# Ledger of designs, part 9: peptides against a protein of PDB entry 3OAK

Target 1, 145 residues: chain A of PDB entry 3OAK
Amino acid sequence: DDLEQYLDEKILRLKDEMNIAAQLDIDTLNKRIETGDTSLIAMQKVKLLPKVVSVLSKANLADTILDNNLLQSVRIWLEPLPDGSLPSFEIQKSLFAALNDLPVKTEHLKESGLGRVVIFYTKSKRVEAQLARLAEKLIAEWTRP

## One batch from the design tools (peptide; aimed at target 1 P82 V117)

Design b1_p12_1_s1 (made by RFdiffusion4, then SolubleMPNN; from b1_p12_1, 6 letters changed)
Fold by OpenDDE base, seed 5:
Structure b1_p12_1_s1 (fold): chain B 145 residues (1-145), chain A 12 residues (1-12)
Amino acid sequence: as target 1 above (145 residues)
Amino acid sequence: MVEVPKTHELEE
Protein backbone atom coordinates (compact mmCIF):
# COMPACT_ATOMS: atom_id res chain seq x y z
CA ASP B 1 0.00 0.00 0.00
CA ASP B 2 1.51 3.26 -1.19
CA LEU B 3 -0.18 5.38 1.47
CA GLU B 4 0.94 3.12 4.31
CA GLN B 5 4.49 3.19 3.00
CA TYR B 6 4.38 6.96 2.72
CA LEU B 7 3.15 7.31 6.30
CA ASP B 8 5.78 4.88 7.59
CA GLU B 9 8.53 6.85 5.89
CA LYS B 10 7.14 10.09 7.27
CA ILE B 11 7.16 8.82 10.85
CA LEU B 12 10.55 7.15 10.52
CA ARG B 13 12.05 10.39 9.21
CA LEU B 14 10.60 12.29 12.15
CA LYS B 15 11.83 9.64 14.56
CA ASP B 16 15.33 10.03 13.15
CA GLU B 17 15.11 13.82 13.34
CA MET B 18 13.96 13.66 16.96
CA ASN B 19 16.79 11.33 17.93
CA ILE B 20 19.34 13.55 16.21
CA ALA B 21 17.94 16.67 17.89
CA ALA B 22 18.14 15.01 21.30
CA GLN B 23 21.72 13.88 20.75
CA LEU B 24 22.82 17.28 19.47
CA ASP B 25 21.37 18.95 22.56
CA ILE B 26 23.13 16.43 24.78
CA ASP B 27 26.41 17.05 22.95
CA THR B 28 25.95 20.79 23.31
CA LEU B 29 25.35 20.57 27.04
CA ASN B 30 28.27 18.20 27.54
CA LYS B 31 30.53 20.61 25.69
CA ARG B 32 29.14 23.46 27.78
CA ILE B 33 30.10 21.57 30.93
CA GLU B 34 33.55 20.67 29.60
CA THR B 35 34.48 24.12 28.31
CA GLY B 36 32.49 26.37 30.62
CA ASP B 37 31.23 28.23 27.56
CA THR B 38 27.84 29.48 28.71
CA SER B 39 27.04 30.71 25.22
CA LEU B 40 26.42 27.11 24.19
CA ILE B 41 22.67 26.59 24.33
CA ALA B 42 20.74 23.43 23.48
CA MET B 43 18.01 24.46 21.04
CA GLN B 44 17.52 21.56 18.64
CA LYS B 45 14.54 19.96 20.36
CA VAL B 46 12.80 23.32 20.80
CA LYS B 47 13.25 24.06 17.10
CA LEU B 48 11.73 20.72 16.10
CA LEU B 49 8.93 20.72 18.69
CA PRO B 50 6.25 22.31 16.47
CA LYS B 51 6.71 19.58 13.86
CA VAL B 52 6.59 16.87 16.51
CA VAL B 53 3.37 18.26 18.00
CA SER B 54 1.82 18.60 14.57
CA VAL B 55 2.50 14.96 13.72
CA LEU B 56 1.39 13.61 17.10
CA SER B 57 -1.93 15.46 16.75
CA LYS B 58 -2.88 13.82 13.43
CA ALA B 59 -5.49 11.12 13.95
CA ASN B 60 -4.60 9.47 10.64
CA LEU B 61 -1.02 8.97 11.88
CA ALA B 62 -1.88 7.31 15.21
CA ASP B 63 -1.40 3.72 14.04
CA THR B 64 1.82 4.58 12.21
CA ILE B 65 3.14 6.48 15.24
CA LEU B 66 2.49 3.57 17.57
CA ASP B 67 3.57 0.81 15.16
CA ASN B 68 6.93 2.48 14.51
CA ASN B 69 7.59 3.13 18.20
CA LEU B 70 7.81 6.91 17.82
CA LEU B 71 7.01 6.98 21.53
CA GLN B 72 10.58 5.83 22.17
CA SER B 73 11.77 9.13 20.74
CA VAL B 74 9.17 10.95 22.83
CA ARG B 75 10.59 9.16 25.87
CA ILE B 76 14.12 10.21 24.90
CA TRP B 77 12.97 13.82 24.65
CA LEU B 78 11.58 13.65 28.19
CA GLU B 79 14.70 12.18 29.81
CA PRO B 80 16.90 14.26 32.13
CA LEU B 81 19.79 16.13 30.52
CA PRO B 82 23.53 15.87 31.28
CA ASP B 83 23.40 18.90 33.56
CA GLY B 84 20.65 17.24 35.59
CA SER B 85 17.94 19.52 34.26
CA LEU B 86 14.71 18.44 32.62
CA PRO B 87 13.44 19.41 29.17
CA SER B 88 11.88 22.86 28.90
CA PHE B 89 8.42 23.53 30.28
CA GLU B 90 7.10 23.92 26.75
CA ILE B 91 8.43 20.54 25.64
CA GLN B 92 6.91 18.80 28.65
CA LYS B 93 3.56 20.53 28.32
CA SER B 94 3.28 20.00 24.58
CA LEU B 95 4.23 16.33 24.70
CA PHE B 96 1.94 15.51 27.62
CA ALA B 97 -0.93 17.21 25.83
CA ALA B 98 -0.24 15.34 22.59
CA LEU B 99 0.06 11.99 24.37
CA ASN B 100 -3.35 12.48 25.95
CA ASP B 101 -5.05 12.09 22.57
CA LEU B 102 -3.18 8.99 21.40
CA PRO B 103 -4.66 5.51 21.88
CA VAL B 104 -1.60 4.34 23.82
CA LYS B 105 -1.70 0.73 25.03
CA THR B 106 0.41 -1.15 27.57
CA GLU B 107 2.51 -2.76 24.85
CA HIS B 108 3.47 0.67 23.49
CA LEU B 109 4.46 1.87 26.95
CA LYS B 110 6.70 -1.14 27.46
CA GLU B 111 8.41 -1.08 24.07
CA SER B 112 9.09 2.66 24.33
CA GLY B 113 9.83 2.99 28.04
CA LEU B 114 7.48 5.95 28.11
CA GLY B 115 5.45 4.70 31.06
CA ARG B 116 8.46 4.66 33.36
CA VAL B 117 9.47 8.17 32.34
CA VAL B 118 6.00 9.64 32.83
CA ILE B 119 5.81 8.03 36.27
CA PHE B 120 9.08 9.80 37.03
CA TYR B 121 7.36 13.10 36.27
CA THR B 122 4.61 12.32 38.77
CA LYS B 123 7.17 11.80 41.55
CA SER B 124 9.92 14.33 40.90
CA LYS B 125 9.80 17.54 42.92
CA ARG B 126 11.78 19.24 40.14
CA VAL B 127 8.68 19.10 37.96
CA GLU B 128 6.21 21.96 38.08
CA ALA B 129 2.90 21.07 39.73
CA GLN B 130 0.91 21.78 36.58
CA LEU B 131 2.98 19.32 34.57
CA ALA B 132 2.99 16.72 37.33
CA ARG B 133 -0.81 16.78 37.19
CA LEU B 134 -0.74 16.24 33.44
CA ALA B 135 1.58 13.29 33.93
CA GLU B 136 -0.74 11.86 36.58
CA LYS B 137 -3.66 12.18 34.21
CA LEU B 138 -1.80 10.15 31.61
CA ILE B 139 -0.94 7.45 34.13
CA ALA B 140 -4.56 7.28 35.23
CA GLU B 141 -5.74 6.88 31.65
CA TRP B 142 -3.14 4.23 30.85
CA THR B 143 -4.02 2.18 33.93
CA ARG B 144 -7.76 2.10 33.31
CA PRO B 145 -9.35 -1.35 32.81
CA MET A 1 20.63 9.78 26.90
CA VAL A 2 20.45 9.98 30.69
CA GLU A 3 18.91 7.13 32.66
CA VAL A 4 15.68 7.90 34.49
CA PRO A 5 15.51 6.70 38.11
CA LYS A 6 13.77 3.37 38.52
CA THR A 7 10.11 3.41 39.44
CA HIS A 8 7.39 0.85 39.99
CA GLU A 9 6.05 -0.91 36.93
CA LEU A 10 3.07 0.60 35.17
CA GLU A 11 0.28 -1.95 35.10
CA GLU A 12 -3.08 -1.70 33.38
Scores: peptide ipSAE 0.029, ipTM 0.656, DockQ to the pose 0.100
OpenDDE base, seeds 1, 2, 3, 4: peptide ipSAE 0.027, 0.028, 0.027, 0.027; ipTM 0.646, 0.658, 0.644, 0.649

Design b1_p12_1_s2 (made by RFdiffusion4, then SolubleMPNN; from b1_p12_1, 5 letters changed)
Fold by OpenDDE base, seed 2:
Structure b1_p12_1_s2 (fold): chain B 145 residues (1-145), chain A 12 residues (1-12)
Amino acid sequence: as target 1 above (145 residues)
Amino acid sequence: MVEVTKTHELEE
């Protein structure tokens, strides 16, 4: 119906925006590495984060989020950057919190690759302890019988 | 300003 189509389009637009933001940040950091210009800061994901969190937090969008594999873009946002660093503390914290409220199923984890990335956050000793605990909570929830 | 944290490579 009209509403379903509207919601699909909304999520697909956000998915595209997230992917673009991720790529722009990658480009910025690559340029920073190449030029040594430390004034270059990757800000695109941070700028878009409030919108992402807003969408992920809406219960009425859960099915649309999962059906359109928005979690793939969430996974992309959680992956290491060109300099080997992880996304900002706030991005990690916000996304883990948002994921905790979504009815994520095994099929969504497989099609997005999100499970593997979150497991990484449980294993890394360089991840902030509180974020590792959030990741552990997600894994525990997703692996429940 | 630092927008990234904790240098580490994702094991794939």
Scores: peptide ipSAE 0.027, ipTM 0.626, DockQ to the pose 0.132
OpenDDE base, seeds 1, 3, 4, 5: peptide ipSAE 0.024, 0.023, 0.025, 0.019; ipTM 0.634, 0.608, 0.642, 0.590

Design b1_p12_1_s3 (made by RFdiffusion4, then SolubleMPNN; from b1_p12_1, 6 letters changed)
Fold by OpenDDE base, seed 2:
Structure b1_p12_1_s3 (fold): chain B 145 residues (1-145), chain A 12 residues (1-12)
Amino acid sequence: as target 1 above (145 residues)
Amino acid sequence: MVEVTKTHELVE
């Protein structure tokens, strides 16, 4: 099916872009640590975020998103950075909101590792309260019988 | 300026 193939390619390209953005931000922050240059700012994920949210919000892409394990890249975006900090408030909020509308199943959580990362956000006292609540909501929905 | 918030490591 031409449409199916098109959608697969679209999601796989985004997945690659997300992974690249994450790595570039890691590289930037490592360089910041090494050089002490505080003008170095990791912005690649933030720049790409609108596109990610746009894709995640489209109902017609849900199956393609889940089948291609895009959630693995979402997990990567939620992991701590080299300096120990978490992704920006906006990234966390936007991703949690987008995840809330996806028909995520147990198999998707396992193959992406997303479940474990979101659980972290429910436990951390350094996470903003409203974001912790969003993470808790996701866990509750994903563990519903 | 940093585009990240609150230092914390993953528990596992």
Scores: peptide ipSAE 0.023, ipTM 0.599, DockQ to the pose 0.117
OpenDDE base, seeds 1, 3, 4, 5: peptide ipSAE 0.018, 0.020, 0.019, 0.022; ipTM 0.583, 0.574, 0.598, 0.579

Design b1_p12_1_s4 (made by RFdiffusion4, then SolubleMPNN; from b1_p12_1, 4 letters changed)
Fold by OpenDDE base, seed 1:
Structure b1_p12_1_s4 (fold): chain B 145 residues (1-145), chain A 12 residues (1-12)
Amino acid sequence: as target 1 above (145 residues)
Amino acid sequence: MVEVTQTHELEE
């Protein structure tokens, strides 16, 4: 119906915005590596984060979020950057918190690749302990029989 | 164990 179509379009627009933000940050960091200009800072994802969190927190959008594979863009945001660094503390914390309230199923993890990335966060020594614990909580919930 | 790489697969 009209509402479902509106919600689909809303989520797909956000998905596109998230992907663009990720690519712009990658481009910034690649340029930083090439030029040695340490003043170049990747900020596009951080700027968009409040909007992402707002959408992920809305219960009425849960089905639309999962059906349109928005979690693929969440996975992309969590992946390591060209210089080997991880996304900001705020991005990690906010996304893990938001994911905890979504009814994520195995099929969503497979089509998005999110499961593999979150497992990485449970094992990496570069991740803050409190965030590793949040990642572990997610994995425990997703792998529950 | 699946390792996460720095190669990003972005959809257009």
Scores: peptide ipSAE 0.026, ipTM 0.597, DockQ to the pose 0.106
OpenDDE base, seeds 2, 3, 4, 5: peptide ipSAE 0.020, 0.022, 0.023, 0.024; ipTM 0.587, 0.584, 0.604, 0.608

Design b1_p12_2 (made by RFdiffusion4)
Pose (drawn by RFdiffusion4):
Structure b1_p12_2 (pose): chain A 145 residues (1-145), chain P 12 residues (1-12)
Amino acid sequence: as target 1 above (145 residues)
Amino acid sequence: TTVNNPYVLPDP
């Protein structure tokens, strides 16, 4: 019905917006490298983050989020950038906190590649200790026999 | 929109 299509569209629009924001930040960081212009900063993901947090925090949107592979975009947002730098602390913390609340299943991890990026957060030396503990906790919730 | 981040995650 219309309501279900409306919710799918809402999540699909957010997915595209998140992808555009990540790609624009990546272009900015490449541009920052090719040209050593130190004033260049990547802020599109940070600007969109409240909208992403608002959607991820609604329990009644969990099915729509999971069914439409929005977690693929979340993985993209957590990936290290071309120079090896991580996204801002606010992005990392907000995304991990939201993942703690979502009923993520193996099929979602498979389609999104989210599990691979979370393992990176347990090994990275640039990740704050509390977020590493959250990443480890999530890996544990997902590697149950 | 396709994302083209060149960073390669290490294998688990």

Design b1_p12_2_s1 (made by RFdiffusion4, then SolubleMPNN; from b1_p12_2, 5 letters changed)
Fold by OpenDDE base, seed 5:
Structure b1_p12_2_s1 (fold): chain B 145 residues (1-145), chain A 12 residues (1-12)
Amino acid sequence: as target 1 above (145 residues)
Amino acid sequence: VEVKNPFVLPEP
């Protein structure tokens, strides 16, 4: 119906915006490495984060979020950056919190690749302890029989 | 837009 179509378009637009933000930050950091210009700062994901969190927190969007594989873009935002760093603490914290309230199923983990990335956060020594614990909590919820 | 991961992540 008209509402479902509107919601699908809304989520698909956000998915594109998230992917573009991730690519722009990658491009910025690659240029920083190539040129040595330390004034180049990757800020596109951080600027878009409030909108992402707002959408992920809406219960009425859960089905649309999962059906359109928005979690693939969440996975992309959690991946390591070209300079070897992880995404900002705020990005990690906000996304893990948002994921905790979504009815994520095995099929969503497989089609997005999110499960593999969250496992990484449980094992990495570069991750803050409190965020590693949040990642562990998510894995426990998703793998519960 | 496809974004590539420059690092190899561990499998579950």
Scores: peptide ipSAE 0.035, ipTM 0.639, DockQ to the pose 0.690
OpenDDE base, seeds 1, 2, 3, 4: peptide ipSAE 0.032, 0.033, 0.033, 0.027; ipTM 0.612, 0.619, 0.614, 0.613; seed 2 fails the geometry check

Design b1_p12_2_s2 (made by RFdiffusion4, then SolubleMPNN; from b1_p12_2, 6 letters changed)
Fold by OpenDDE base, seed 5:
Structure b1_p12_2_s2 (fold): chain B 145 residues (1-145), chain A 12 residues (1-12)
Amino acid sequence: as target 1 above (145 residues)
Amino acid sequence: VEVKNPFKLPEP
């Protein structure tokens, strides 16, 4: 119906915006590495984060989020950057918090690759302890019978 | 837009 179509378009637009933001940050950091220009700062994901959090927090969008594989873009945002760094603390914290309230199922984890990335966060020595614990909580919830 | 993966995690 009209509402479902509207919600699909909303989520698909956000998904596209998230992917663009991730690629722009990657491009910025690659250029920084190539040129040594330390004035190049990757900020696109940080700028978009409030909108992402707002959408992920809406209960009425849960089905649309999951059906359109927005979690793939969430996974992309959590992946290491070209310089080997991880996304900002705020991005990690906000996304883990948002994921905690979504009814994520096995099929969503498979199609997005999110499960593998979150497991990475439980094991990485570069991740803050509090965020590693949040990642562990998610894994525990997703692996329940 | 497809984002290139800078880091491939081990498969389960």
Scores: peptide ipSAE 0.043, ipTM 0.653, DockQ to the pose 0.732
OpenDDE base, seeds 1, 2, 3, 4: peptide ipSAE 0.031, 0.033, 0.040, 0.027; ipTM 0.625, 0.641, 0.644, 0.569; seed 1 fails the geometry check

Design b1_p12_2_s3 (made by RFdiffusion4, then SolubleMPNN; from b1_p12_2, 4 letters changed)
Fold by OpenDDE base, seed 1:
Structure b1_p12_2_s3 (fold): chain B 145 residues (1-145), chain A 12 residues (1-12)
Amino acid sequence: as target 1 above (145 residues)
Amino acid sequence: SVVNNPFVLPEP
């Protein structure tokens, strides 16, 4: 029970950090659009990415990750940015790789919205072919009988 | 160019 509580709190803290990072990057890019200042660069998600990947790769955290809907924050990180661009190649690649090892179920896809976003990556002409294939692999796995 | 994702839903 003590361990379960500790793990829940750990994941919920990361979820908050991810959401904050996403919002800060959105704010940066909105300001870039408004001011035309091309020196403004959104870096908060990239800075936090190693920690996110580390957590997602822990087998003992899988249930806690899924139960606390951390995938909602993963979905947020994958959404198109205010200027219509997609998150960096590194973010896409790292998250798709991490998702491949999680026992994601239909209920998790519904509560996070992750399935719909990943489908977008299979259809977008802006996505690198390598990443589109990873997205297709995930969809195939999640929709298997 | 701005390309929208029609599959992204608002946060509940």
Scores: peptide ipSAE 0.038, ipTM 0.657, DockQ to the pose 0.087
OpenDDE base, seeds 2, 3, 4, 5: peptide ipSAE 0.027, 0.028, 0.027, 0.023; ipTM 0.650, 0.625, 0.608, 0.639

Design b1_p12_2_s4 (made by RFdiffusion4, then SolubleMPNN; from b1_p12_2, 4 letters changed)
Fold by OpenDDE base, seed 1:
Structure b1_p12_2_s4 (fold): chain B 145 residues (1-145), chain A 12 residues (1-12)
Amino acid sequence: as target 1 above (145 residues)
Amino acid sequence: SKVNNPFVLPEP
């Protein structure tokens, strides 16, 4: 099916772009730590965020998103950075909101590792209270019978 | 200089 093929390719391209953005930001932060150059700012994920949110919000892409394990890249974007900090507030807020509308199942959580990361956000004292509550909501939905 | 990342998981 031509449409299915197109959608698969679209999601896989985005997955690649997300992974590249994450790695570039990691490289920037590592260099900042190594050199002490505080002018180095990691901005690749923030630049790509609107596109990510747009795709995650499309109902017709839900199955393709889940089948291609795009949630693995979402997990990567939520991981702590090399300096121990968390991704920007906007990244956290936007991704949690988008995840709330996806029909995520147990197998998707296992293959992506997303469940572990979201649980972290329910526990960390570094996370804003409103985002911790949103993370708790997601965990409750994913673990209900 | 990297902080340990406990969320890195092997591919299934």
Scores: peptide ipSAE 0.031, ipTM 0.640, DockQ to the pose 0.131
OpenDDE base, seeds 2, 3, 4, 5: peptide ipSAE 0.031, 0.029, 0.030, 0.031; ipTM 0.642, 0.623, 0.635, 0.643

Design b1_p12_3 (made by RFdiffusion4)
Pose (drawn by RFdiffusion4):
Structure b1_p12_3 (pose): chain A 145 residues (1-145), chain P 12 residues (1-12)
Amino acid sequence: as target 1 above (145 residues)
Amino acid sequence: PFVLPDDTEPLS
């Protein structure tokens, strides 16, 4: 029905917006490298983050989020950038907190690649200790026999 | 248990 299509469209639009924002930040950081212009900063993901947090925090959107592989975009947002730097602390914390609340299943981890990037957050030296503990906790919730 | 690989690469 219309309502279901409306919700799918809402999540699919957010997925594309998130992907564009990640790609624009990547372009900015490559541009920053090719040209050593130190004024260049990547802020598109930070600008869109409140919209992403608002959608991720709605329990009645969990099915739609999971069914449409929005977590693929979340993985993209968490991946280290071309120079090895991580996204801002606010992005990391907001995304991990939202993941703690979502009923993520193996099939979602498989399709999104989210499990791979969370493991990276348990090894990275640049990740704050509290967020590493959150990442480890999530890995544990997901590697149950 | 489901396996989570430790092979995440930087974006390009």

Design b1_p12_3_s1 (made by RFdiffusion4, then SolubleMPNN; from b1_p12_3, 4 letters changed)
Fold by OpenDDE base, seed 4:
Structure b1_p12_3_s1 (fold): chain B 145 residues (1-145), chain A 12 residues (1-12)
Amino acid sequence: as target 1 above (145 residues)
Amino acid sequence: AFVLPDDAQPLQ
């Protein structure tokens, strides 16, 4: 119906925006590495984060989010960056919080690759302890019988 | 029960 189509398009647009933001940040960081210009700062994801959080927090969008594999873009946002760093603390915290309230199922984890990335956060020594705990909580919820 | 992959690599 019209509403469903509207919501699908909304989520797909956000998905595209998220992917673009991620790529722009990657490009920025690669250029920073190549040129040594430390004034180059990757901020595209941070700029878009409020919109992402807003969407992820809406219960009425949960099915649309999951059906359109927005979690793939969430996964992309969580992946390590070219310089070996992780996304900002705020990105990690916000996304983990949002994921906690989504009815994520096995099929969504498979099609997005999100599970593998979140497990990474449970193991990485570069992750803040509080965020590692949040990641552990997600894994526990997703893998419980 | 689903067993998740346990590795992640940087996006390139």
Scores: peptide ipSAE 0.036, ipTM 0.694, DockQ to the pose 0.775
OpenDDE base, seeds 1, 2, 3, 5: peptide ipSAE 0.036, 0.035, 0.033, 0.030; ipTM 0.692, 0.697, 0.698, 0.685

Design b1_p12_3_s2 (made by RFdiffusion4, then SolubleMPNN; from b1_p12_3, 4 letters changed)
Fold by OpenDDE base, seed 2:
Structure b1_p12_3_s2 (fold): chain B 145 residues (1-145), chain A 12 residues (1-12)
Amino acid sequence: as target 1 above (145 residues)
Amino acid sequence: AFVLPDDQQPLQ
């Protein structure tokens, strides 16, 4: 119906915005590496983060979020950057918190690739201990029989 | 239950 279509379009638009933000940050960091200009800072994801968190926190959007594979864009945001660094502490913390409240199922993990990325966070020595614990909690919930 | 692969590699 009209509402469902509206919500689909809203989520798909956000998905596109997230993907663009991720790519722009990648481009910025690649340019930083190429030019040596340390004043270049990747901030597109951080700028968009409040909107992402707001959407992910809406219970009435959960089905639309999951059905449109927004979690693929969440996965992309969690991937390491060109310089080998991880997304900001705030991005990690906010996304892990948001994921904890979503009714994520096996099929969503498979189609988004999110499961493998979160496992990475449980094993990486570059991840803050408190965030590694959050990642472990998610995995425990997702692998619950 | 979902069985996650033992993967330490990033996807990008």
Scores: peptide ipSAE 0.036, ipTM 0.689, DockQ to the pose 0.530
OpenDDE base, seeds 1, 3, 4, 5: peptide ipSAE 0.030, 0.031, 0.033, 0.033; ipTM 0.681, 0.671, 0.680, 0.679

Design b1_p12_3_s3 (made by RFdiffusion4, then SolubleMPNN; from b1_p12_3, 5 letters changed)
Fold by OpenDDE base, seed 4:
Structure b1_p12_3_s3 (fold): chain B 145 residues (1-145), chain A 12 residues (1-12)
Amino acid sequence: as target 1 above (145 residues)
Amino acid sequence: AYVLPDDQQPLQ
């Protein structure tokens, strides 16, 4: 129906925006590595983050978010960057918090790859302890009987 | 219970 279509389009647009932001940041960092220009800073995801968080926080969008595999883009945002670094603390914190309120199921984890990356955050020594705990909480929730 | 795979394949 009209509402479902509207919501689908909304989420799919955001998904595209997220993917573009991620790629732009990757490109920026690759260029930074290649040129040594330390003035190059990847900011696209950070700029888009408030919108992402806003959408993820809306209960009425949960089904649309999950059905359209927006979590794949969330996973992409959480993956290590070209220089091996992780996304900003704020991105990690905000996304983990948002994920905690979503009714994520096994099928969503599989189709998005989100489970793997979150497990990474439970194990990585580069992750702040606070965020590792959030990741652990998510894993515990997702793997409960 | 579902067991998540723990391998990480980064986009880059």
Scores: peptide ipSAE 0.039, ipTM 0.694, DockQ to the pose 0.669
OpenDDE base, seeds 1, 2, 3, 5: peptide ipSAE 0.031, 0.027, 0.036, 0.030; ipTM 0.659, 0.637, 0.675, 0.654

Design b1_p12_3_s4 (made by RFdiffusion4, then SolubleMPNN; from b1_p12_3, 5 letters changed)
Fold by OpenDDE base, seed 5:
Structure b1_p12_3_s4 (fold): chain B 145 residues (1-145), chain A 12 residues (1-12)
Amino acid sequence: as target 1 above (145 residues)
Amino acid sequence: AFELPDDQQPLQ
């Protein structure tokens, strides 16, 4: 119906925006590595984060989010950057919090690759303890019988 | 339920 189509388009636009933001940040950091120009700062994901959080928090968008594999873009945002660093503390915290309220199923984890990335956050020595605990909470929720 | 081995994690 009209509403369903509207919501699909909304989520697909956000998905595209998220993917673009991630790529722009990767490009910025690659250029920083190549040129040594330390004034190059990757900020596209941080700038878009409030919109992402807003969308992920809407209960009426849950099915649309999951059906359109927006979690793949969430996974992309959580992956390590070219310089080996992780996304900002705020990005990690906000995304883990938002994921906690979504009815994520096994099929969504498989098609997005999100489960594998969140496991990484439970094990990495570079992740802040409080964020590792949030990741552990998600894994416990997703893996319970 | 989703399960992932402990030794399986993403690469940089």
Scores: peptide ipSAE 0.033, ipTM 0.679, DockQ to the pose 0.421
OpenDDE base, seeds 1, 2, 3, 4: peptide ipSAE 0.034, 0.031, 0.033, 0.033; ipTM 0.694, 0.680, 0.687, 0.689; seed 1 fails the geometry check

Design b1_p12_4 (made by RFdiffusion4)
Pose (drawn by RFdiffusion4):
Structure b1_p12_4 (pose): chain A 145 residues (1-145), chain P 12 residues (1-12)
Amino acid sequence: as target 1 above (145 residues)
Amino acid sequence: VDVDSYLDEYME
């Protein structure tokens, strides 16, 4: 029905917006490298983050989020950038807190690649200790026999 | 929308 299509469209729009924001930040960081212009900063993901947090925090949107592979975009947002730097602390914390609340299943991890990037957050030296503990906790919730 | 990935470069 119309309501279901409306919710799918809402999540699919957010997925594309998240992908555009990540790609623009990546272009900015490549541009920052090719040209050593130190004033260049990547802020598109940070600008969109409140919208992403608002959607991820609604329990009644969990099915729509999971069914439409929005977690693929979340993985992209957590990936290290071309110079090896991580996204801002605010992005990391907001995304991990939202993942703690979502009923993520193996099929979602498989389609999104989210599990691979979370393991990276347990090994990275640049990740704050509290977020590493959150990442380890999530890996544990997902590697149950 | 396609997005560049650098995750494999930093995976152990």

Design b1_p12_4_s1 (made by RFdiffusion4, then SolubleMPNN; from b1_p12_4, 6 letters changed)
Fold by OpenDDE base, seed 5:
Structure b1_p12_4_s1 (fold): chain B 145 residues (1-145), chain A 12 residues (1-12)
Amino acid sequence: as target 1 above (145 residues)
Amino acid sequence: VEVPSFLDKYLP
């Protein structure tokens, strides 16, 4: 099916772009630590966020998103950075909102590692209260019979 | 791209 192949390629390209953005931000922050140059700011994920949100919000892409393990890249974006900081509030908020509308199943949580990271957000004192509550909501939904 | 994980380092 030509359409299915097109959608798969689209999601796989985004997955690659997300991983590259994450790595570039990590590289920037590591260089910042090494050089002390505080002008170095990690911006690659923020720049790509609108595209990520656009894709995650499309109902017709849900199966393709889940089948290609795009949630692994979502997990990567949510993880702590080298210095222990978290992604921007906007990234957290946008991704949690998008996750709330996806038909995520146990198998997707396992293959992506997303469940473990979201649990982290329920426990971290660096997370805004409203996002911690949203993380709790997701965990509750994912653990329902 | 294989991205490193720092989650275990900063678990509460």
Scores: peptide ipSAE 0.587, ipTM 0.944, DockQ to the pose 0.909
OpenDDE base, seeds 1, 2, 3, 4: peptide ipSAE 0.573, 0.577, 0.584, 0.575; ipTM 0.942, 0.943, 0.944, 0.943

Design b1_p12_4_s2 (made by RFdiffusion4, then SolubleMPNN; from b1_p12_4, 4 letters changed)
Fold by OpenDDE base, seed 3:
Structure b1_p12_4_s2 (fold): chain B 145 residues (1-145), chain A 12 residues (1-12)
Amino acid sequence: as target 1 above (145 residues)
Amino acid sequence: VEVQSYLDKYMP
């Protein structure tokens, strides 16, 4: 129906925006590595984060979010950057909080690759303890028989 | 947009 189509288009547009922001930040950091210009700062994901959080927090969008594989873009945002650094603490905290409230199923994990990156957060020494614990919690929930 | 992934490079 009209509402379903509208919501699908909304989520797909956000997904595209998230992917663009991620690649722009990657491009910025690669240029920083190549040139040594420390004035280059990756800020595209941070700028878009409020919009992402707003969408992910809406219970009525959960099915649309999962059906359109928005979790693929969430996975992309959580991945390590070209220099091995992680996205900002605020991005990590916001996305993990959102994941904790979504009814994520095995099929969504396979489609998005999200499980593998969350496992990364259980192993990385660069992750804050509170987020490492939350990552462990999510893995335990997602691997339940 | 196809986004480059660096997870394999830095996965412990």
Scores: peptide ipSAE 0.722, ipTM 0.965, DockQ to the pose 0.950
OpenDDE base, seeds 1, 2, 4, 5: peptide ipSAE 0.717, 0.718, 0.719, 0.715; ipTM 0.964, 0.965, 0.964, 0.964; seed 1 fails the geometry check

Design b1_p12_4_s3 (made by RFdiffusion4, then SolubleMPNN; from b1_p12_4, 4 letters changed)
Fold by OpenDDE base, seed 5:
Structure b1_p12_4_s3 (fold): chain B 145 residues (1-145), chain A 12 residues (1-12)
Amino acid sequence: as target 1 above (145 residues)
Amino acid sequence: VEVESYLDKYLE
């Protein structure tokens, strides 16, 4: 119906915005590496984070979020950057918190690749201990019989 | 938008 269509479009727009933000940050960091210009700061994801958190926190959007594979964009946001660094602590914390409240199923993990990146967080030495524990919790939940 | 991925580059 009209509401479902509206919600789908809303999530798809956010998904696109998230992907754009991610690629812009990648471009910024690659340019920083190329030029040595340390004034180049990747901030697009940080700027969009409040909107992402707002959407992910809404229970009535859970089905729309999962059906439209927004988790693919969440996965993209969590991936390591060109220089091997990770997204900001706040991004990690916010996204892991949001993931913990979503009814993520195996099919969603497969189509998004989210499981793979979260496993990465359980192993990375660049991850804060508290977030590594959250990553482990998610993996345990997603792999439970 | 297709986003570049660097996960494989830094997986151990």
Scores: peptide ipSAE 0.563, ipTM 0.932, DockQ to the pose 0.949
OpenDDE base, seeds 1, 2, 3, 4: peptide ipSAE 0.554, 0.554, 0.560, 0.554; ipTM 0.931, 0.930, 0.932, 0.930

Design b1_p12_4_s4 (made by RFdiffusion4, then SolubleMPNN; from b1_p12_4, 5 letters changed)
Fold by OpenDDE base, seed 4:
Structure b1_p12_4_s4 (fold): chain B 145 residues (1-145), chain A 12 residues (1-12)
Amino acid sequence: as target 1 above (145 residues)
Amino acid sequence: VEVSSYLEKYEE
């Protein structure tokens, strides 16, 4: 129906925006590496984060989020960056919190690759302890019999 | 836009 179509388009637009933000940050950091210009700062994801969190927190969007594989873009946002660094603490914290409230199923984990990246956060020595615990909580919930 | 995955490169 009209509402469903509207919601699909909304999520797909956000998905596109997220992917663009991720690519722009990657481009920025690659340029930083290539040029040595330390004034180059990747901030596109951070700028878009409030909108992402807002959407992820809306219960009425959960099905649309999952059906349109927005979690793939969430996964992309969580991946390590070209310089080996991780997304900002705020991005990690906000996304892990938002993911905790979504009815994520195995099929969504597979099609998005989100499970693998979250497992990475449970193992990485570069991750803050409190965020590693959040990641562990997600994994425990997703793998619960 | 498809973004390249860097996860495997940095997996421990």
Scores: peptide ipSAE 0.045, ipTM 0.680, DockQ to the pose 0.912
OpenDDE base, seeds 1, 2, 3, 5: peptide ipSAE 0.042, 0.044, 0.043, 0.044; ipTM 0.668, 0.669, 0.669, 0.679

